# Designs tried in a protein design run: peptides against a protein of PDB entry 3C2G. Part 15

Target 1, 209 residues: chain A of PDB entry 3C2G
Amino acid sequence: IRTFDLLGLLLHDSDAIDGFVRSDGVGAITTVVQYPNNDLIRAGCKLLLQVSDAKALAKTPLENILPFLLRLIEIHPDDEVIYSGTGFLSNVVAHKQHVKDIAIRSNAIFLLHTIISKYPRLDELTDAPKRNRVCEIICNCLRTLNNFLMMWIPTPNGETKTAGPNEKQQVCKFIEIDILKKLMSCLSCEGMDTPGLLELRSTILRSFI

## One batch from the design tools (peptide; made by RFdiffusion4, then SolubleMPNN)

Design b1_p9_8_s3 (from b1_p9_8, 6 letters changed)
Fold by OpenDDE base, seed 3:
Structure b1_p9_8_s3 (fold): chain B 209 residues (1-209), chain A 9 residues (1-9)
Amino acid sequence: as target 1 above (209 residues)
Amino acid sequence: EELGAARRP
């Protein structure tokens, strides 16, 4: 716990973060969070989120790390772990085709749907901090989905990758009315990336037309 | 466009 807090306090700039990642810092975190301590897991996932935009991640082997993190998010019913983990996921897959491929092979699309589905509607949450955290989690999931969907949208100058049949089936679950309602509810939350959610909505529509 | 890479908590 204290070690990750200390590391988080030391990682204030992009160079320090990048240095940590180059030194296998992500691997070190994933090793430490294998111990069944909730506070340690929370702190470790928070630190992962803090370094999730590091340039060095593009050169970091994630074949073992990313499936482990996805499993961690799957089995922990902890909003802080889920928030941090989905935040890390959304950032780490961005602009990294090989990382997207690892995530998709590791059942990330289905997991994202599962996470969104398990949370109540935002209108059922009377506690503002809880509502905001749930909204942030849903947004992290949907942002990750957007980044996956973008692979399968025709670009003016490139061959579009075709989603496999399993990926198509998993993506189709996101057009469920419950998921769409949760997306729309997130648009009304203060401090949310409304432009990003609108972009996702556009991406979803383009993927199904 | 892809969404992400910029969010630090």
Scores: peptide ipSAE 0.211, ipTM 0.846, DockQ to the pose 0.437
Fold by OpenDDE base, seed 4:
Structure b1_p9_8_s3 (fold): chain B 209 residues (1-209), chain A 9 residues (1-9)
Amino acid sequence: as target 1 above (209 residues)
Amino acid sequence: EELGAARRP
């Protein structure tokens, strides 16, 4: 059992996950994955995904960690790394405004668009495991986008953040026909979070109409 | 709503 696989076996309980994160476990993983070993990088990113919903992440400084992870996703063409990294990103930005701000200033919106754009259409993928993995990656990117867009939708109290001009321009790329077709294709994949994709569709409509 | 915790491997 590899070190990260062992940690994954121990981190099934939410309190254990929170304990790991409070002990700078995310920082430790990001330090380890700086070594140019693909198996280590895959295992580390998988472990990041496993702890990505930890409550302790709301209190964890991510100013150095998150830009590094975004760069890792940008430079590694590995589907497993991209899956785990985009999954981590989608979860870590949820309900955490300061983390969203770090991600956005680190060019996350453009990166997510780039990732989706580089993958082929799902109908061109005959291998079911590969097709499912690509669907999951696209969904992770779109879930992250949903969580960003939610910042610019008025709350019941009338409070809303204003997106800057650059952020607006980057978000507008997600309404391209190619991106929308890939979103629709993901809705037809078995085992996908269809409710989440429908929520994104609703969020897009509320943001652009 | 925000989409958070749904994806553990």
Scores: peptide ipSAE 0.238, ipTM 0.865, DockQ to the pose 0.498
Fold by OpenDDE base, seed 1:
Structure b1_p9_8_s3 (fold): chain B 209 residues (1-209), chain A 9 residues (1-9)
Amino acid sequence: as target 1 above (209 residues)
Amino acid sequence: EELGAARRP
């Protein structure tokens, strides 16, 4: 537990983060968080989030790591684990087609919908720290979804990847009125990526035309 | 530009 906290405090430099990732640090974290200790899992997922923007991740095989993390956030009802895990997912799929493909094959779209669906509406949350954390989680999920949807938008040249039938069905769930209301509520939160959320809203709607 | 560009927490 304290080791991950200490390592997280030391990893403020991008070269140090890249060094940790090159030494299979992500694999080491995922090995340690297999122990049924909530504090350890929380600390490990937080550290994953802290290294999730590392350039060295482009050379790191994620075929075993990503499915494990997706399963972890599926089974743990801990906002800090879910926040860190969805944040990691959002960052690692950014600009990385092969990572998007791994996530989608690992049922990430369904999981993102499940996470958003389980949280209450932001207007029902009176505690500001809790409300902000829930908003951040929803934003992480929706940002990840946008990055998936962008793969299936036709280019001017008419060539695009097509979503499979299962992926299409799972994407259709995000136009549910409850999901759209939660997206809209996140736009009212301070410090959120409002342009990004508006782009996502547009992308979701366009994916059904 | 893809949403969810890599960020530090």
Scores: peptide ipSAE 0.027, ipTM 0.674, DockQ to the pose 0.377
Fold by OpenDDE base, seed 2:
Structure b1_p9_8_s3 (fold): chain B 209 residues (1-209), chain A 9 residues (1-9)
Amino acid sequence: as target 1 above (209 residues)
Amino acid sequence: EELGAARRP
């Protein structure tokens, strides 16, 4: 715990973050969070989130790291772990085709659906901090989905990947009425990435119509 | 600033 707090205090600038990532800092965190301590796992996942936008991640092999993190999110009911982990996932897949491919092969699409599905409707959450955290998690999941869907939308330049049959089946779950209702509920939450959620809505329409 | 906002595509 104290070590991650110290690292968090040192990682205030992009160069320090990038230096940490170049020194296999992400691998070090993933090694440490293998210990069955919830506070350690929370602190490690928070630190992963803090470095998740580092430029050095484009050169970091994530083939072992990303499946491990996805499994960690899958097995932990902890909202703080899920928040940090889904935030990390969203950032690392952004603009990185190779990382998107690893995530998809690691069943990320289905996991994101499962995460969204397990939470109640936001209107049923009376505790504002809990409601906001749940909304942030759902937004992280939906933003990640948008990054995947964008690969399969025809661009004017003709560079489009075709979604495989398995990917199509997994993505079709995001048009379920429950998921769409949760998307709409997130759009009504103050301080959320409303532009990103509106972009996803547009992406969904372009992918399925 | 908590780097909580995931990057847009």
Scores: peptide ipSAE 0.027, ipTM 0.670, DockQ to the pose 0.164

Design b1_p9_8_s4 (from b1_p9_8, 4 letters changed)
Fold by OpenDDE base, seed 2:
Structure b1_p9_8_s4 (fold): chain B 209 residues (1-209), chain A 9 residues (1-9)
Amino acid sequence: as target 1 above (209 residues)
Amino acid sequence: SELGAALPP
């Protein structure tokens, strides 16, 4: 625990973060979070989130790391782990087709739907810290979905991949009324990335037109 | 555009 907190304090510099990632720091964290200690898992996932935008991640093999993290998020009921893990996922797949392909093969689309589905409506949450954390998790899931959908949106000048039939079916679940209500509730939360959620809404709509 | 998460402080 204290070691990850100390590492988090040292990793405020982008070059230090990139150096940590180049030194297999992500692999080191994923090795440590295999121990069944919730505080260690929380601290490790938080540190993963802090390094999740590092340029060196584009050169890091994620074939073993990403499926492990997805499984950790799937089985762990902890909001802090889910927040950090979904945040890591959204950043690590951004602009990285290979990483998106690993995530999709590892059932990420369905997992994101499952995560959103398990949380209550934000209007049912009276505790403001809990409500905000749930909103952030839903936003991380939806941001990750946006980054997947962006692969399949026709560009005027680009070769676009087509979503497979399974991916299409999994994406169709995000237009369910319950999911849409949760998205709309997140748009009303203070301090949320409303532009990003509006972009996702636009991306979802364009994926079904 | 593709979106990143907010990093914790």
Scores: peptide ipSAE 0.039, ipTM 0.748, DockQ to the pose 0.541
Fold by OpenDDE base, seed 3:
Structure b1_p9_8_s4 (fold): chain B 209 residues (1-209), chain A 9 residues (1-9)
Amino acid sequence: as target 1 above (209 residues)
Amino acid sequence: SELGAALPP
């Protein structure tokens, strides 16, 4: 715990973050969060989020790390773990086709739907800190989905990957009325990336036309 | 565009 907090204080510089990742820092965190200690898991996932945009991650093998993190998020009902883990996932898959493929093979699309489905509607949350955290989690999930859907949108050059039948079926669950209502409720949250949520809405709609 | 996560400030 205190070690991860200390690492978080040292990792304010992008070169320090990149140096930590090059030294297998992500593998070290994932080893430590295998211990059944909730405070350690929270601190480790928070540190993963802090390093999730590091350039060195493009050279880090994620074949063992991503399935482990996805399983951790699936099992833990902790909002801080889910927030940090979905944040890490959305960053690490961005602009990395091979990482998207690992995440999709590891059932990430279904997991994202499961996470969004388990949270109440934002209008049912009276506590502002809780409501904001739930909104951030839903946004992390939906941003990750957007990054997946972008693979199957035709480029101006006519090149497109086709989603498999399983991926299509999993994506179809995001047009459920309750999921769409949760997406729309996030647009009303203060401090949220409204342009990004509108882009996601457009991407979802285009994926079903 | 692909959306990166906002890092917490």
Scores: peptide ipSAE 0.034, ipTM 0.714, DockQ to the pose 0.527
Fold by OpenDDE base, seed 5:
Structure b1_p9_8_s4 (fold): chain B 209 residues (1-209), chain A 9 residues (1-9)
Amino acid sequence: as target 1 above (209 residues)
Amino acid sequence: SELGAALPP
């Protein structure tokens, strides 16, 4: 715990973060969060989030790391772990086609839907910190989905990857009225990245159009 | 554009 806090304090510099990632820091954290200690898992996932935008992640093999983290956020009950894990997922797949492919093969699209579906409606959450955290989790899931959907949007050059039939079916679940209501509720939360949520809404709509 | 997660402050 204190070691991760110290690492978190030291990793405010982008070069230090990149150096940590180049030194297999993500693998090291992933090893640590395999222990059945919730405080350690929480701290480790928070550190993963902090390094999740590192440029060195483009060169990091994630074939073993991503499936593990996806399984962790599928089963772990702690919102802080889910927040950090979904945040990591969103950032790590960004601008990395090979990482998106690993995540999708690891059933990430379905998992994102499952995560959003398991949370109550934001209007049912009277505790503001809890409501905000749930909103952030939903936003992280939806950002990740946006980053996947961007692969299937036609480029000006007419080249587009086609989603497989299973991926299309899984994506179609995000236009369910319950999911859309949760998205709309997130747009009303204070301090949320409203532009990002609006972009996602646009991306979802364009993917079905 | 591709969207990153908001980092905690």
Scores: peptide ipSAE 0.036, ipTM 0.738, DockQ to the pose 0.596
Fold by OpenDDE base, seed 1:
Structure b1_p9_8_s4 (fold): chain B 209 residues (1-209), chain A 9 residues (1-9)
Amino acid sequence: as target 1 above (209 residues)
Amino acid sequence: SELGAALPP
């Protein structure tokens, strides 16, 4: 716990973050969060989020790390773990085709739907800190989904990857009326990336037309 | 476009 808090306080710039990642810092965190301690898991997932945009992650093997993190998010009911883990996932898959492929093979699409489905509607949450955290989690899930859907959008050259039948079926669940209502409720949250959420809405709709 | 990284606040 204290070690991760101290590490988070040392990672103030991109060079320090890249140095930590090059030193197998992500592997070290994932080793430590295997211990059944909620505070340790929270602190470790928070540190993962802090390093999730590091350029050095493009050279880090994630084949063992991503399946482990996805399983951790699946089984852990803690909003702070889910927030940090979905934030890490959304950042680490961005601009990295091989990382998207690992996440998809590890059932990430279904997990994202499951997470969004478990949370109440934002209009049912009277506590502002809880409402904001739930909104951030939903946005992390939806941003990750957008980054997956972008793989299957035709390029100007007419080239596109085709989603498999299982991926298509899993993606189809995101056009459920309850999921769309949750997306729309996130657009009303203060401080949210409204342009990004609108782009996602457009990407979702285009994937089903 | 790919949605950019959410930096922690």
Scores: peptide ipSAE 0.039, ipTM 0.732, DockQ to the pose 0.480

## One batch from the design tools (peptide; made by RFdiffusion4, then SolubleMPNN)

Design b1_p10_1_s1 (from b1_p10_1, 7 letters changed)
Fold by OpenDDE base, seed 5:
Structure b1_p10_1_s1 (fold): chain B 209 residues (1-209), chain A 10 residues (1-10)
Amino acid sequence: as target 1 above (209 residues)
Amino acid sequence: MEELGAARPK
């Protein structure tokens, strides 16, 4: 735990983070969080989030890591783990088609919907820190979805990948009124990236409505 | 339309 905290303090510059990732740091974290210790899992996932935008991740094999993380956040009730994990997912799939493919094959789309669905409406949360954390989680999920959707947007030449029928069905769940209401509720949260959320909304709606 | 990163801890 303390080791991860220390690493978190040291890994503030992009070069250091990239170096850590190149040295299989993500794999190391993933190995450590396999132990059933909630504090360790929380700390490890937080560290994953901190390194999740490293350029070196494009060259890191994630075939084993990503499914493991997805399973972890699926079964863990801890908001901090879910926050960090979904944040990691969002960043790691960004601009990386091969990683997106791994995530989708690992049922990430469904998982994202499940995560959003399990949380109550933000207006039902009276505790501001809790409400904000939930909002952030929802945002992370929707950002991840956005990044997936980018694969299916036609390029200027008219070429695009097509979502499979299962993926399309799963994505369509995000235009459910409950999901949309939760997204809209996030816009009212203080300190949130409202422009980003609006972009997400636009992407979702334009893609499927 | 842009791909987006995750929220960062404050």
Scores: peptide ipSAE 0.089, ipTM 0.768, DockQ to the pose 0.629
Fold by OpenDDE base, seed 4:
Structure b1_p10_1_s1 (fold): chain B 209 residues (1-209), chain A 10 residues (1-10)
Amino acid sequence: as target 1 above (209 residues)
Amino acid sequence: MEELGAARPK
């Protein structure tokens, strides 16, 4: 735990983060969080989130790491772990087709829907910190979905990767009224990037229209 | 439509 905190302090710039990642830092974290210690898991996932936008991740083998993290998020009923994990997922798949493919093969789309579906409506949460965290988690999930959807947008060259039938079916679940209501409720959360959320909403809706 | 990242913990 203390080690991860220290690393978090040291990894304040992109160069340091890239250095850490190139040294298999992500693998090291994932190894550590395999131990059944909730505090350690929280700290490790937080650190993962901190390095999740590293350019070096594009060169990092994630075939084992990403499925492990997805499973961790699936089985660990901890908002902090889910927040960090979904945040990591969102960032790590961004601009990286091969990572998106790994995530999708690892049932990430379904997992994202499951996460959103399991959380209560924000209006049912009276504790502001809890409500905000749930909102952030939902946003992370939807942002990840957005990044997946980007794969299926036609390129200027007219070539579009087509989602498989299973992926299409899973994606379609996100237009459920419950999901849309939860997205809309996030717009009322204090401290959220409202313009960003509106853009995300627009992107998601456009993908289905 | 743009790729989106998650916010880092402050």
Scores: peptide ipSAE 0.089, ipTM 0.770, DockQ to the pose 0.587
Fold by OpenDDE base, seed 3:
Structure b1_p10_1_s1 (fold): chain B 209 residues (1-209), chain A 10 residues (1-10)
Amino acid sequence: as target 1 above (209 residues)
Amino acid sequence: MEELGAARPK
């Protein structure tokens, strides 16, 4: 725990973060969070989120890391772990088709739906910090989905990959009215990226037209 | 259409 706190204090610039990732820092974190300590898991996932946009991640093999993280998020009903983990996921899959493929094969789409479905409606949460955290989690999930969907949206100049039947079925679950309502409710949260959320909605809708 | 990342924790 103290080690992760120290690392978090030291990793304030992009070069330091990139250096950490190049030294297999992500692998080190994933090794540490295998221990059954909730505080350690929280700290480790937070650190993962902090380094999730590092350039060096493009060169880091994620075949073992992503499935592990997805499983961690699945089994730990901790908002901080889920927030950090979904945040990491959304960043690491961005602009990386091979990473998206790993995540999708690891049942990420279904997991994202499960996470969103388990949280209550934001209007049912009276505690503002809790509501905001839940909103952030939902946004992370939907952002990740958006990044997946981008692979299958026809572009005028590009070959469009088609989603497999399983992926299509899993994606279809996100047009459920409850999911859409949760997306819309996030638009009312303070400090949220409203334009980004609207883009997510647009992407989701376009994927079904 | 843009791929989006998550914000870093505060």
Scores: peptide ipSAE 0.099, ipTM 0.778, DockQ to the pose 0.578
Fold by OpenDDE base, seed 2:
Structure b1_p10_1_s1 (fold): chain B 209 residues (1-209), chain A 10 residues (1-10)
Amino acid sequence: as target 1 above (209 residues)
Amino acid sequence: MEELGAARPK
């Protein structure tokens, strides 16, 4: 825990973060969080989030790391772990086709739906810090979905990858009324990427209906 | 439409 806190303070610039990633820092964190200590897992996942947009991740093998993290998020009820983990997922798949493929093969789309579905409606949460954290988690999930959907949107050059039938079926779950309501509820939360969430909703509806 | 990242914890 203390080590992760120290690393979090030291890794405050892009070069330091990139150096950490190049030295297999992500692998080191994932090794440490194998121990069943909630505080350690929280600290480790927070550190993962802090390094999740490093350029060096494009050259880092994630075939074992990403499935492990997805499983960790799936089995832990801890909002802080889920927040950090979904944030990491969103960033790590961004602009990296290979990583998106790993995530999708590891059932990430279904997991994102499951996470959103398990949380109560935001209007039912009276505690503002809790409500905001839940909103951030939902937004992280939806950002990740957005990044997946970008794979299947035609480019101006006419090139596009087609979603498989399984992926399409999983994405279609996000047009459920309950999910759409939760998406819309996030628009009222301060600090959320409202334009991005609106665009995501539009993209889902246009692409799959 | 663009790909989106998550904010880092402060």
Scores: peptide ipSAE 0.093, ipTM 0.773, DockQ to the pose 0.522

Design b1_p10_1_s2 (from b1_p10_1, 7 letters changed)
Fold by OpenDDE base, seed 1:
Structure b1_p10_1_s2 (fold): chain B 209 residues (1-209), chain A 10 residues (1-10)
Amino acid sequence: as target 1 above (209 residues)
Amino acid sequence: MEELGAARRP
């Protein structure tokens, strides 16, 4: 059992997780996963996912951490790392405008599209564990996109941030028929948040109408 | 429309 696996086993309490994050635990993990050890990277990214909903993340400087994680999930071949990293990304940007801004500046929207595009269709995957993992990755990417799109939805009070022209063009790629088919295939997977995926589909479509 | 957090997966 590696140190990160042990920490993952000990961090079941929300206050303990928050304490770890307040003590720069995310920075410590990010430093350790820079070593060329795939087992360490996998364990570290899993631990990141486990702490990704900590309230203390709202006060954590992420300007160096988030771009590094985005680069890791862009290049790493292990689906477990991609799953954990995209899961962390979706949680860490939630309800945090400044974190969304860091992610977007670091080309996160395009990266999410790239990740979804590189995986085969779920109907081509005969191995159920692999199919479920791919579905979860796609859902993590789409959930992250939803959290970005929420910034640009008009509020009743008329105050809306406008997406830049590049961001708008990158978001438009998610209405491609291949992406929509992958989203629809995820709705047939057991244990998926089908209502959440339907809401996301509606949000994506509304962003272009 | 609520922001979708990733469920803590065990």
Scores: peptide ipSAE 0.163, ipTM 0.814, DockQ to the pose 0.516; fails the geometry check
Fold by OpenDDE base, seed 3:
Structure b1_p10_1_s2 (fold): chain B 209 residues (1-209), chain A 10 residues (1-10)
Amino acid sequence: as target 1 above (209 residues)
Amino acid sequence: MEELGAARRP
């Protein structure tokens, strides 16, 4: 606990964060969060989120790290861990085709649907802090999905990868009425990236046209 | 169409 708190206090700027990642800091965190201690897992995943935009992640081997994190966010009951883990996932796959490929091979698309599906509707949550946290988790999942879908959208100048039949079937689950309602409910939450959510909605709809 | 960048740090 104290070590991650200390690291969090030292990592105030992008250069320090990048230095930590270059020194295998992500590997060190993932080693620590393998221990059955929920406080360590929470603190470690929070630190992962804090470093998730580091430029050095483009050069970090994630073949062992990413499948482990996906399994953690699949099974862990704590919303703080899910928030941090889905936030890390959404950032680490951004602009990194090889990382997207690792995530997709590890059933990330199906997992994102599972995570969104396990939470109640936001209108059923009376506690504002809980509602906001759930909204943030759903947004992290949907942002991750958007980053996957972007690979399969035709660009005027580029060869588009075609999604495989399994990936297409998994993506089709996100047009379920309950998922769409959860997406729409996130638009009413304060401090959310409403433009980004609207873009995602458009991206999802375009992926089926 | 831009990839949605970094989730907000807590």
Scores: peptide ipSAE 0.141, ipTM 0.799, DockQ to the pose 0.518
Fold by OpenDDE base, seed 2:
Structure b1_p10_1_s2 (fold): chain B 209 residues (1-209), chain A 10 residues (1-10)
Amino acid sequence: as target 1 above (209 residues)
Amino acid sequence: MEELGAARRP
């Protein structure tokens, strides 16, 4: 805990964050969160989120780290862990084809659907902090999905990868009415990136046209 | 269409 607090205080600078990542800081956090302590896991996942936009992640081997984090999110019933982990996932896969491929092979698409499906409708949540946290989690999941879908959208000047049949089937689950309703409910949450959610909706719909 | 970058740091 104290070590993560100290790191959290030091990691306000982008160069310091990048230096931490270059020094295998993500691997170090992943090692620490293997201990069955909920406060340690929360603090570690929060720190992962804080470094998740580091440029050095493009050169960091994530083949062991990313599957571990996905499994942690899958089995740990903690909104703070899920929030931080899905936030990390959304950022780490952004603009990194090789990281997207690792995540997809590790069943990330199905996991994202499972997470969204397990949460109640936002209109059923009376506690505003809980509702906002659930909304943020759903948005992190959907942002991650958007970043995956971008691989399969034809670009005017690029070779488009084709999604495999299993990937297509898993993506098709996100057009289920219950998922779409949850996406739409997130548009009504205060402080959410409404333009980004609308872009995601457009991306999802275009992936099926 | 841009990849939706960083979950804003809390």
Scores: peptide ipSAE 0.154, ipTM 0.810, DockQ to the pose 0.515
Fold by OpenDDE base, seed 4:
Structure b1_p10_1_s2 (fold): chain B 209 residues (1-209), chain A 10 residues (1-10)
Amino acid sequence: as target 1 above (209 residues)
Amino acid sequence: MEELGAARRP
């Protein structure tokens, strides 16, 4: 905890974050969160989120780290862990084809759908902090999906990776009416990037048209 | 279409 707090003070410096990541800081966090301590897991996942946009992640081997994190999110019912983990996932896969490939091989698409499906409808949540956190988690999942979908959009050079049949089937689950309703409900949450969510909605819908 | 990151809360 205290070590993560100290690192948290450095998180406003991009060079410090990059230095931490270059020094296998992500591996160190993932080692620490293997201990069955919920506070430690929360703090570690929060720190992962805070460093998740580091440039050094493009050079970090994630073959062991990413499957571990996906499994942690899958088994841990804690909203803070799920929030931080899905946030990390969305950032770490961004602009990194090889990381997207690792995530997809690790059933990330299915996991994202599972996460969204497990949460109640936002209209059933009376606690505003809980509702906002659930909305943020759904947004992180959908943002991660967006970043996956971007792989299958034609580039200006005409090269397009094609989604495999399994990936297509998993992606098709996100057009379920329940998922769409949850996305729409997130647009009414306070403090959300409503323009960003609208763009994401448009991206998802266009990917299926 | 842009790649989207999680917003860092300050």
Scores: peptide ipSAE 0.152, ipTM 0.810, DockQ to the pose 0.565

